# Peptides against a protein of PDB entry 4Z63, part 36

Target 1, 334 residues: chain A of PDB entry 4Z63
Amino acid sequence: LCLGMNDLTGNIPEDLFHLKRLNLLGIQENRLSGSLSREIRNLSSLVRLDVSWNLFSGEIPDVFDELPQLKFFLGQTNGFIGGIPKSLANSPSLNLLNLRNNSLSGRLMLNCTAMIALNSLDLGTNRFNGRLPENLPDCKRLKNVNLARNTFHGQVPESFKNFESLSYFSLSNSSLANISSALGILQHCKNLTTLVLTLNFHGEALPDDSSLHFEKLKVLVVANCRLTGSMPRWLSSSNELQLLDLSWNRLTGAIPSWIGDFKALFYLDLSNNSFTGEIPKSLTKLESLTSRNISVNEPSPDFPFFMKRNESARALQYNQIFGFPPTIELGHNN

## One batch from the design tools (peptide; made by RFdiffusion4, then SolubleMPNN)

Design b1_p11_1_s2 (from b1_p11_1, 5 letters changed)
Fold by OpenDDE base, seed 4:
Structure b1_p11_1_s2 (fold): chain B 334 residues (1-334), chain A 11 residues (1-11)
Amino acid sequence: as target 1 above (334 residues)
Amino acid sequence: MYTGSSWVTTE
């Protein structure tokens, strides 16, 4: 049953929960309000539940133990409060959980040893506090993780060295500290292709350690951190780099010539730093900018990107990496 | 037109 993209109001009719053979319930992009009924438990055949972009409030009901076939739960952009229900945090069937842009709070806890099918997690823009859960790497299929805009004070856990499934990771604006430790840990994530760390590590030094290596890194965003230092030499070994944003830092020194050696680099933002010297001539030889737009259908994060000018401004949303225009931005340096 | 006054995030 798909009723998305309407102007439906009120709550879900109770009689809907009598549909025991229902595999898909999509009621997204409406004006549905009130609590999400616990009677969802009666939809024992449910595979996909999409309640996103509504006005739901209250706690998410703890009924997911009665939904053994549920693979997809989308609840982004609602008013949900409380924590992740225990049954949801222990769901062995769940592949994707999206609860972005809610008011969920407390310590983030997932039973990753039970969540054997979880491959995508979006909990961005909530009110989670405490530390990053150390057991996330135990979610052995977890590929896509957005935890942006929560209050995860402290450092990236050492356990994330073992996060082999991790491909797309955003921790933007999550009150993280110790960028040296974070990069030192995350370099061990052999499948990591996208890393977003914007609005963290305020005033720290960007490490220039030649021992750091991100082999498969395609997207690196570490913007607006007030980072000191220079262009890190270790980045030169990330031969697959497509998008680099280090804007709004306090980086100094020259832009190195190796920045033009990235064959796939199509988006470069080094603006609002303190770089000096000449623009490397090698930038004029970037193959991605000289060749015709080859439509590359590459895997992308499940979470959207946003181009922001300030924290309160409405951001431009990009759903795909290749949605970004080819860009070289070196403005506001001196 | 990108003015260099923006940054990328996932918020």
Scores: peptide ipSAE 0.451, ipTM 0.838, DockQ to the pose 0.644
Fold by OpenDDE base, seed 2:
Structure b1_p11_1_s2 (fold): chain B 334 residues (1-334), chain A 11 residues (1-11)
Amino acid sequence: as target 1 above (334 residues)
Amino acid sequence: MYTGSSWVTTE
């Protein structure tokens, strides 16, 4: 049943939950309000539940143990409060969980040993607090993780050295500390292609350790952190780099010539730093900017990117990396 | 387009 993208109001009719053979319920992009009924437990054949972009409130009901076939739960952009229900945090069938932009709170706890099918997790823009869950690497299929805009004070857990499944990771604006430790840990994630760390590590030094290596890194965003230091030499070995945003930091020194050696680099923002010297001539030879053949069919994160001017302004949304225009931004340096 | 006055995030 697909009723998305309408102007439906009120609550879900209780009789809808009598549809025991229903595999897909999509009621996204409406004005549905009230609590999400516990009677969703009666939808025992449900594979996909999309209640996103509504006005739902209250706690998410703890009934997911009665939904053994549920693979997709999309609840982003609602008013849900409380924590992740225990049955949801233990779901062996769930592939994708998207609860971005809610009011969920408390410590984030997932039973990753039980969540054997989880491959995508978006909990960005919630009110989770405490530390990052150390057991996330136990989710052996977890590839896409957005935990942005929560209050995860502290450091990236050392256990994330073993996060082999991790490909796309965002921790933007999550009150993280110790960028040196974070990068030192995350370099062990051999499948990591996208790393977004914007609005963390305030005033720390960007490490220039030649021992750091991100082999498959395509997207690195560490913007607006007030980071000190220079362009990190370790980044020069990330030959697949496509997008680099280090804007709004306090980086100094010259822009190195190796920045022009990235064959796939099409988006570069180093603006609003303190870089000095000449613009490297090698930037004029970036193949991605001279050739029209950008591969549009590459895998991308499940979470959207946003280009923001400030915390309160409406951001431009980009659903794919290749949605960004080819850009070299070096403005506002001294 | 907000080049030079914006940053990328996922929030």
Scores: peptide ipSAE 0.450, ipTM 0.841, DockQ to the pose 0.576
Fold by OpenDDE base, seed 3:
Structure b1_p11_1_s2 (fold): chain B 334 residues (1-334), chain A 11 residues (1-11)
Amino acid sequence: as target 1 above (334 residues)
Amino acid sequence: MYTGSSWVTTE
């Protein structure tokens, strides 16, 4: 049953929960309000539940042990409060959990040893606090992780050295500290292609340790951190780099010529820094900007990107990395 | 109050 993208109001009719053979319930993008009914437990054949973009409130019901076939739960952009229900945090069937842009709170806890099928996790823009879950690497299929805009404190856990499944990771605006430690740990994630660290590490030095290596890195975003230092030499070895945003920092020195050697680099933002010297001539030879053959069919993160000018302003949303226009921004440097 | 260029985030 798909009733998304309407102007439906009120609650879900109780009789809907008698549909025991229902595999898909999509009621996204409506004005449905109240609590999400516990009676969803009666939908024992449910594979996909999409209640996103509504006005739901209260706690998410702890009934996911009665939904043994549930693979997809989308609840982003609601008013859910509380934590992740125990049955949801222990779901062996769940492949994707999206609860972005809610009011979920407390310590983030997932039983990763039980969540054997979890591939995508989006909990961005919530009120989770405490430390990052050290056991996330135990989710052996977890590829896509957005934990942006939560109140995590401290550093990236050392256990993330073993996060082999991790490909797309955002920790944007999560009050993280110690960028040197974070990069030192995350370089061990051999499948990591996308790393977003915007609005963290306030005023720290961007490490220039030549021992750092991100072999598969395609997207690096470390914007608006007030980072000091220079363009990091270790980044020159990330030959697959497609998107680099280091804007709104305090980076100094010259823009190195190797920045133009990235064959796939189509989006470069170094604006609002303190770079000096000449613009590297190699930037005029970027193949991605001279040739139209950007492979649009590459895997992308499940979480959206946003281009923001102000924290309170409406941001432009990009669902795919290749949705970004080919860009070289070097403005506002002195 | 930021003027000029934007930055990329996931929030």
Scores: peptide ipSAE 0.449, ipTM 0.835, DockQ to the pose 0.446
Fold by OpenDDE base, seed 1:
Order: C-alpha cells, then sequence, then structure tokens
Structure b1_p11_1_s2 (fold): chain B 334 residues (1-334), chain A 11 residues (1-11)
C-alpha cells in the first residue's frame, strides 16, 4: 500500500493494521500525526515501512520482534521521541534504518551482534547523547552510517579500526574531539570511501602525518572546524578523490600542486581559509573538469548532503555526490 | 559541506 506524497492528515486508521498480508506500507510525505500505533505489530508480513516526512510523535513502539520480515524502516522527518526500541535495536531482518531528523534521545544503543542484516543507518539530526557506540563495527554488514548532528562527546572509538564494512560515514556536527585520533583510527576502514567530519574538532590542527593513508577515499569533507595547519600531505595518496571540502577552516600555506593530480576530483572547496601563494596550474588540467565522459554510475551514500555556507541561509540538499556541480572554490583566502 | 541534518530543522 503506497499512499505517499499526499496531503493525508490525522492518524493511521487502526483497521489498516488488519492487513496481515501487507508487505509494503508507504505513507510518507503526508501530514499524518499522533503516535505510531503498536498495532503495527499485526502487519507480520511487512517488509518495508515508510512513514517518513510526517507529523508523527511519541515513542516508536517496541513491536519489531513481531515484524520478522521487516527490512526497511523509514521514519525520517517526524517528531519521534525516546530511544530506539529494544526490538528494533535487536532486529535481525532490518537492512535499513532511517530515523534522521527526529527528536530521539538518550544513548545510542544497537545490538549489532543481533542486527546481522543492517547495512544502512541514518540517525542524523537527533538528540542522541553520550559517546559513539563502540560496538558499531559488530554490525558486520553496516556500510552506510550517518550519525551527524547528535551530541556524541569524545573521540572516535578505537574499535572503529575494525569497521571493515564501513563505506560511507558522516559524523558532522557531533561534538567530536581529537581529529588526529579519528583519522588514525578511520584509516583502518579499508572500504571507507566517504568521510564527513564537518563541524567537529573545533580549533584543532589538521594532522599532516605522512603515515596516514586512505586508499579508497573518494569524498572527504572536513569543513567549518576552524582547523589549523596546511593541506595534509597524506591526502595526496588518496588517488580516487572526487570531492574535497576543507572550507571554513584556518588552513594556511600554499595549495600544493598535487591537488591537480586527482583524476577524478570534480569538486574542490578550499574557500574561507588562509591559503597563500599561487593557484596551482595543475588544477587547470583536472581530467574530471575537462572530460564529459566521466561515468557518474558510482554508488553514493544513502544519507543526503547539504551545502551550508551561511548559517542563516537555507541549506541546499544533494542526494548524490554527483549532484554537486563541478566546482573549484578557492574564494575568501588570504 | 554538511551532512546528516534536515534542511527543515531549526538549529
Amino acid sequence: as target 1 above (334 residues)
Amino acid sequence: MYTGSSWVTTE
């Protein structure tokens, strides 16, 4: 049953939960309100539940043990409060959980040992607090992780060295500290292609340790951290780099010539720093900007990107990395 | 660039 993208109001009729053969319930992008009924437990054949972009409130019901086939739960952009229900946090069937832009709170706890199928987790823009869950690497299929705009104090856990499944990771605006430790840990994530760390590490030095290596890194975003230092030499070894945003920092020195050696680099933002010297001539030779034949058929993160250059301005949303226009932004430097 | 927030949420 797909009723998304309407102007439906009120609560879900209770009789809807009598549809025991229902595999897909999509009621997203409406004005549905109230609590999500516990009677959802009666939808024992449910594979996909999409209640996103509504006005639901209250706690998410703890009934997911009665939904053994549920693979997709989409609840982003609602008013849900409380934590992740225990049955949801232990779901062996769940592949994707998206609860972005809610009011969920408390410590983030997932039983990753039980969540054997979880491959995508979006909990961005919630009120989770405490530390990053050390056991996330135990989610052995977890590829996409957005935990941005939560209050995860402290450092990236040492256990994330073992996060082999991790490909796309956003921790933007999560009150993280110690960028040197974070990068030192995350470099061990051999499948990591997208790393977003914007609005963390306030005032720290961007490490220039030549021992750091991100072999498969395609997207690096570490914007608006007030980071000091220079363009990190270790980044030059990330030959697959497609998007680099280090804007709104306090980076100094010259833009190195190796920045133009990235054959796939199509988006570069170094604006609002203190870079000096000349623009590298190598930037004029970027193949990605000269050739139209770059295959855009690459996997992207499940979580959206936002371009936010002004705190007062509405953020532009990009659902895909390649949705960004080819860009070289070097403005507002010394 | 920023990810993980909603464009409709207040800061």
Scores: peptide ipSAE 0.233, ipTM 0.737, DockQ to the pose 0.096

Design b1_p11_1_s3 (from b1_p11_1, 5 letters changed)
Fold by OpenDDE base, seed 4:
Structure b1_p11_1_s3 (fold): chain B 334 residues (1-334), chain A 11 residues (1-11)
Amino acid sequence: as target 1 above (334 residues)
Amino acid sequence: MSTGSSWVTTE
C-alpha cells in the first residue's frame, strides 16, 4: 500500500493493521500525526515500512519482534522521542534503519550481534548523547552510517579499527574530540570511501603523520573545525580522491603541487583558511575538470550531503556526490 | 560577486 506524497492527516486507521499480507506500507510525505500505533505488530508480512516526512510523535512502539520480515524502516523527519525500541535494536531482518531528523534521545544502543542484516543506519539530527557505541563494528554488514548532529562527546572508539564493512561514515557536528585519534583509527577501515567530520575537533591540529593512509578514500570533508596545521602529506596517497573540503579551518602553508595529481578530484574547497604561496599549476591539469567521466552508477552514501553558507542557513541538499558541481574554491585565504 | 563561501556537511 503506497499512500505517500499526499495531504493525509490524522492517524492511520486501525483497520489498516488487519492487512496481514501487506508487504509494503508507504505513507511518507503526509501530515499524519499522533503516535505510531502498536498495531503495526499485526502486519506480520511487512517488509518495508515508510512513515517518513510526517508529524508522528511519541515513542516508536516496541513491536519489531513481531515483524520478522521487516527489512526497511524509514521514519526520518518526524517528531519521534525516546530511544530506539529494544525489538528494533535487536532486529535480525532489518537492512536499513532511517530515523534521521527526529527527537530521539538517550544513549545510542544497538545489539549489533543480533542485527546481522543491518547495512544502512541513519540517525543524523537527533538528540542522542553519551559516547559513540563501541559495538557498531559488530554489525558485520553495516556499510552506511550517519550519526551526524548528535551529541556524542569524546573520541571515536578504538573498536572502529575493526569496522571492515564501513564505507560511508558521517559524524558531522557531533561534538567529537581528538582528530589525530579519529584518523588513526578510521584509516584501518579498509572499505571507507566517504568520511565526513565537519564541525568537530574545534581548534585541534590536523595531523601530518605520513603513516596515515586511506587507500579507498573518495570523499573527505573536514570543514569548519578551526583546525590548525598544513595540507596533510598522508592525503597525497589517497589516489581515488573525488571530493575534498577542508574549508573554514586555520590551515597554513602552501597548497602542495600533489593536489593536482588526483585524477578523479572534481570538487576542491580549501576556502577560508590561511594558505599562502602560489596556486599550484598542477590544478590546471586535473583530468576530472577537463573530461568528467561521471559514472552515474557509482555507489553513493544513503545519507544526503548539504552545502551550507553559514551555521543557520538552509543548506542545499545533494543526494549524490556527483550532484556537486565541479569546483575549485581557494577564496578567502591570506 | 564572491559567492559566500560554503562548506560541505551531512546534517
Scores: peptide ipSAE 0.424, ipTM 0.836, DockQ to the pose 0.596
Fold by OpenDDE base, seed 5:
Structure b1_p11_1_s3 (fold): chain B 334 residues (1-334), chain A 11 residues (1-11)
Amino acid sequence: as target 1 above (334 residues)
Amino acid sequence: MSTGSSWVTTE
């Protein structure tokens, strides 16, 4: 049953949950309100539940033990409160959980040993607090992780050295500290292609440790951190780099010539730093900007990107990395 | 439009 993208209001009729053979319920992008009924438990054949972009409130019901076939739960952009219910945090069938932009709170707890199918997790823009869950690497298929805009104080856990499945990771605006430790840990994530760390590590030094290596890194975003230092030499070994945003920092020194050696680099933002010297001539030879043959079919994160112009402005949403226009931004360096 | 006043995030 697909009723998404309408102007439906009120609660979901409880009788809808008597549809025991229902495999897909999509009611996204409406004005549905109230609590999500516990009677969802009656949908024993449910594979996909999409309640995203509504006005739902209250706690998410703890009924996911009764949903043994549920692979997709989409609840982003609602008013859900409380934690992740225990049955959801233990779901062996769940592939994708998206609860971005809710009011979920408390310590983030997932039983990753039980969540054997989980490949995508979006919990961005919630009220989770405490530390990052150390057991996330136990989610052996977890590839996409957005935990942005939560209050995860402290450092990236040492256990994330073992996060072999991790490919796309965002921790933007999550009150993280110690960028040197974070990068030193995350470099061990051999499948990491996208790393977004915007609005963390305030006033720290960007490490220029040549021992750091991100072999498969395609997207690095570390914007608006007030970071000191220079363009990090370790980044020159990330030959697959496509998007680099280091804007709104306090980086100094020259823009190195190796920045133009990235064959796939189509988006570069170094604006609002203190870079000096000449613009590298190698930037005029970026193959990605001269050839139109950027493969649009590359895997992207499941989480959206946003281009924010200021803290108060509505961000432009980009669902894919290649949705970004080819850009070289070097403005406001002095 | 100059992107010079923007940054990327996933919020």
Scores: peptide ipSAE 0.462, ipTM 0.841, DockQ to the pose 0.642
Fold by OpenDDE base, seed 3:
Structure b1_p11_1_s3 (fold): chain B 334 residues (1-334), chain A 11 residues (1-11)
Amino acid sequence: as target 1 above (334 residues)
Amino acid sequence: MSTGSSWVTTE
């Protein structure tokens, strides 16, 4: 049953939960309100549940043990409160969990040893607190992780050295500290292609440790951290770099010539720093800006990107990295 | 609109 993208109001009719053969329930992008009914448990054949972009409130019901076929749960942009239900946090069938932009709170706990199918997790823009869950690397298929805009005080766990499945990771605005430790850990994530760390590490030094290596890194975003230091030399080894945003920091020194050697680099934002010297001539030779053939068919994160502007309360949403226009932004370097 | 007043995030 697909009823998404309407102006439906009120609660879900209880009789809908009598549809025991229902494989897909999509009621996204409506004005549905109230609590998400516990009677969802009656939908024992459910594979996909999409309740996103509604006005649902209360706690998510703890009924996911009665949904043995559920692969996709989409609940983003609601008013859900409380934690992740125990049955959901133990679901062996779940591939994708998206609860972005809710009011979920408490300590984030997932039973990763039980969640054997989990490949995508979006819990961005919630009220989770405490530390990052050290057992996330035990989710052996977990590729996509957005934990942005939560209050995960402290550092990236040392256990994340073993996060081999991790490809796309965002921790933007999560009250993280120790960028040197974070990068030192995350460099061991051999499949890591996207790393977003915006609005963390406030006032720290960006490490210039030549021992750091991110071989497969395509997207690095470390914006608005007030970071000190210079363009890090270790980044020059990330030959697949496509998008770099280091804007709104306190980085100094010259923009190095090697920045123009990134064949795939199509988006560069170094704005609002304290860079000095000349613009490298190598930037005028970026192949990605001269050739039309950016391969649009590369895997992208499941989580959206946002271009936030100081002057606008509305961020532009980009669902794919290639949605970003080819950009060289070097403005506001004083 | 000056691009120089923006940053990328996922929030």
Scores: peptide ipSAE 0.467, ipTM 0.842, DockQ to the pose 0.615
Fold by OpenDDE base, seed 2:
Structure b1_p11_1_s3 (fold): chain B 334 residues (1-334), chain A 11 residues (1-11)
Amino acid sequence: as target 1 above (334 residues)
Amino acid sequence: MSTGSSWVTTE
């Protein structure tokens, strides 16, 4: 049953929960309100539940043990409160969980040993607090992780050295500390292609350790951290780099010539730093900016990107990296 | 729009 993208209001009719053979319920992009009914438990054949972009409130019902076929739960952009229900945090069938832009709170706890099918997790823009879950690497299929805009005080857990499934990771604006430790850990994530760390590590030094290596890194965003230091030499080995945003830091020294050697680099923002010297001539030879054929068919994160100008401004949303215009921004270096 | 006043996030 697909009823998305309408102006439906009120609650879900109770009789809808009598549809025991229902595989897909899509009611996204409506004005549905109230609590999400516990009677969802009666939908024992449910594979996909999309309740996103509504006005739902209250706690998410703890009924996911009665939904053994549920692969997709999309609840982004609602008013859900409380934690992740225990049955949801233990779901062996769940492939994708999207609860971005809610009011979920408390400590984030997932039973990753039970969540054997989880490949995508978006919990961005919630009220989770405490530390990052040390057991996330136990989610052996977890590829896409957005935990942005939560209050995960402290450091990236050492256990994330073993996060082999991790490909797309965002921790933007999550009160993280110790960038040197974070990068030292995350370099062991051999499948990591996208790393977004914007609005963390406030005033720390960007490490220039030649021992750091991110082999498959395509997207690095570490903007608005007030980071000190210079362009990190270790980044020169990330030959697949497509997007680099280090804007709104306190980085100094010259822009190195090797920045023009990235054949796939189509978006570069180094603006609002303290870089000095000449603009590298190698930037004029970036193949990605001269050739129109950017391969649009590459795997992308499931989470959206946003271009923000301030914390209160409506951001421009980009669902794909290649939605960003080809850009070289070097402005406001003083 | 001046790109030089923006940063990328996933928020």
Scores: peptide ipSAE 0.466, ipTM 0.843, DockQ to the pose 0.595

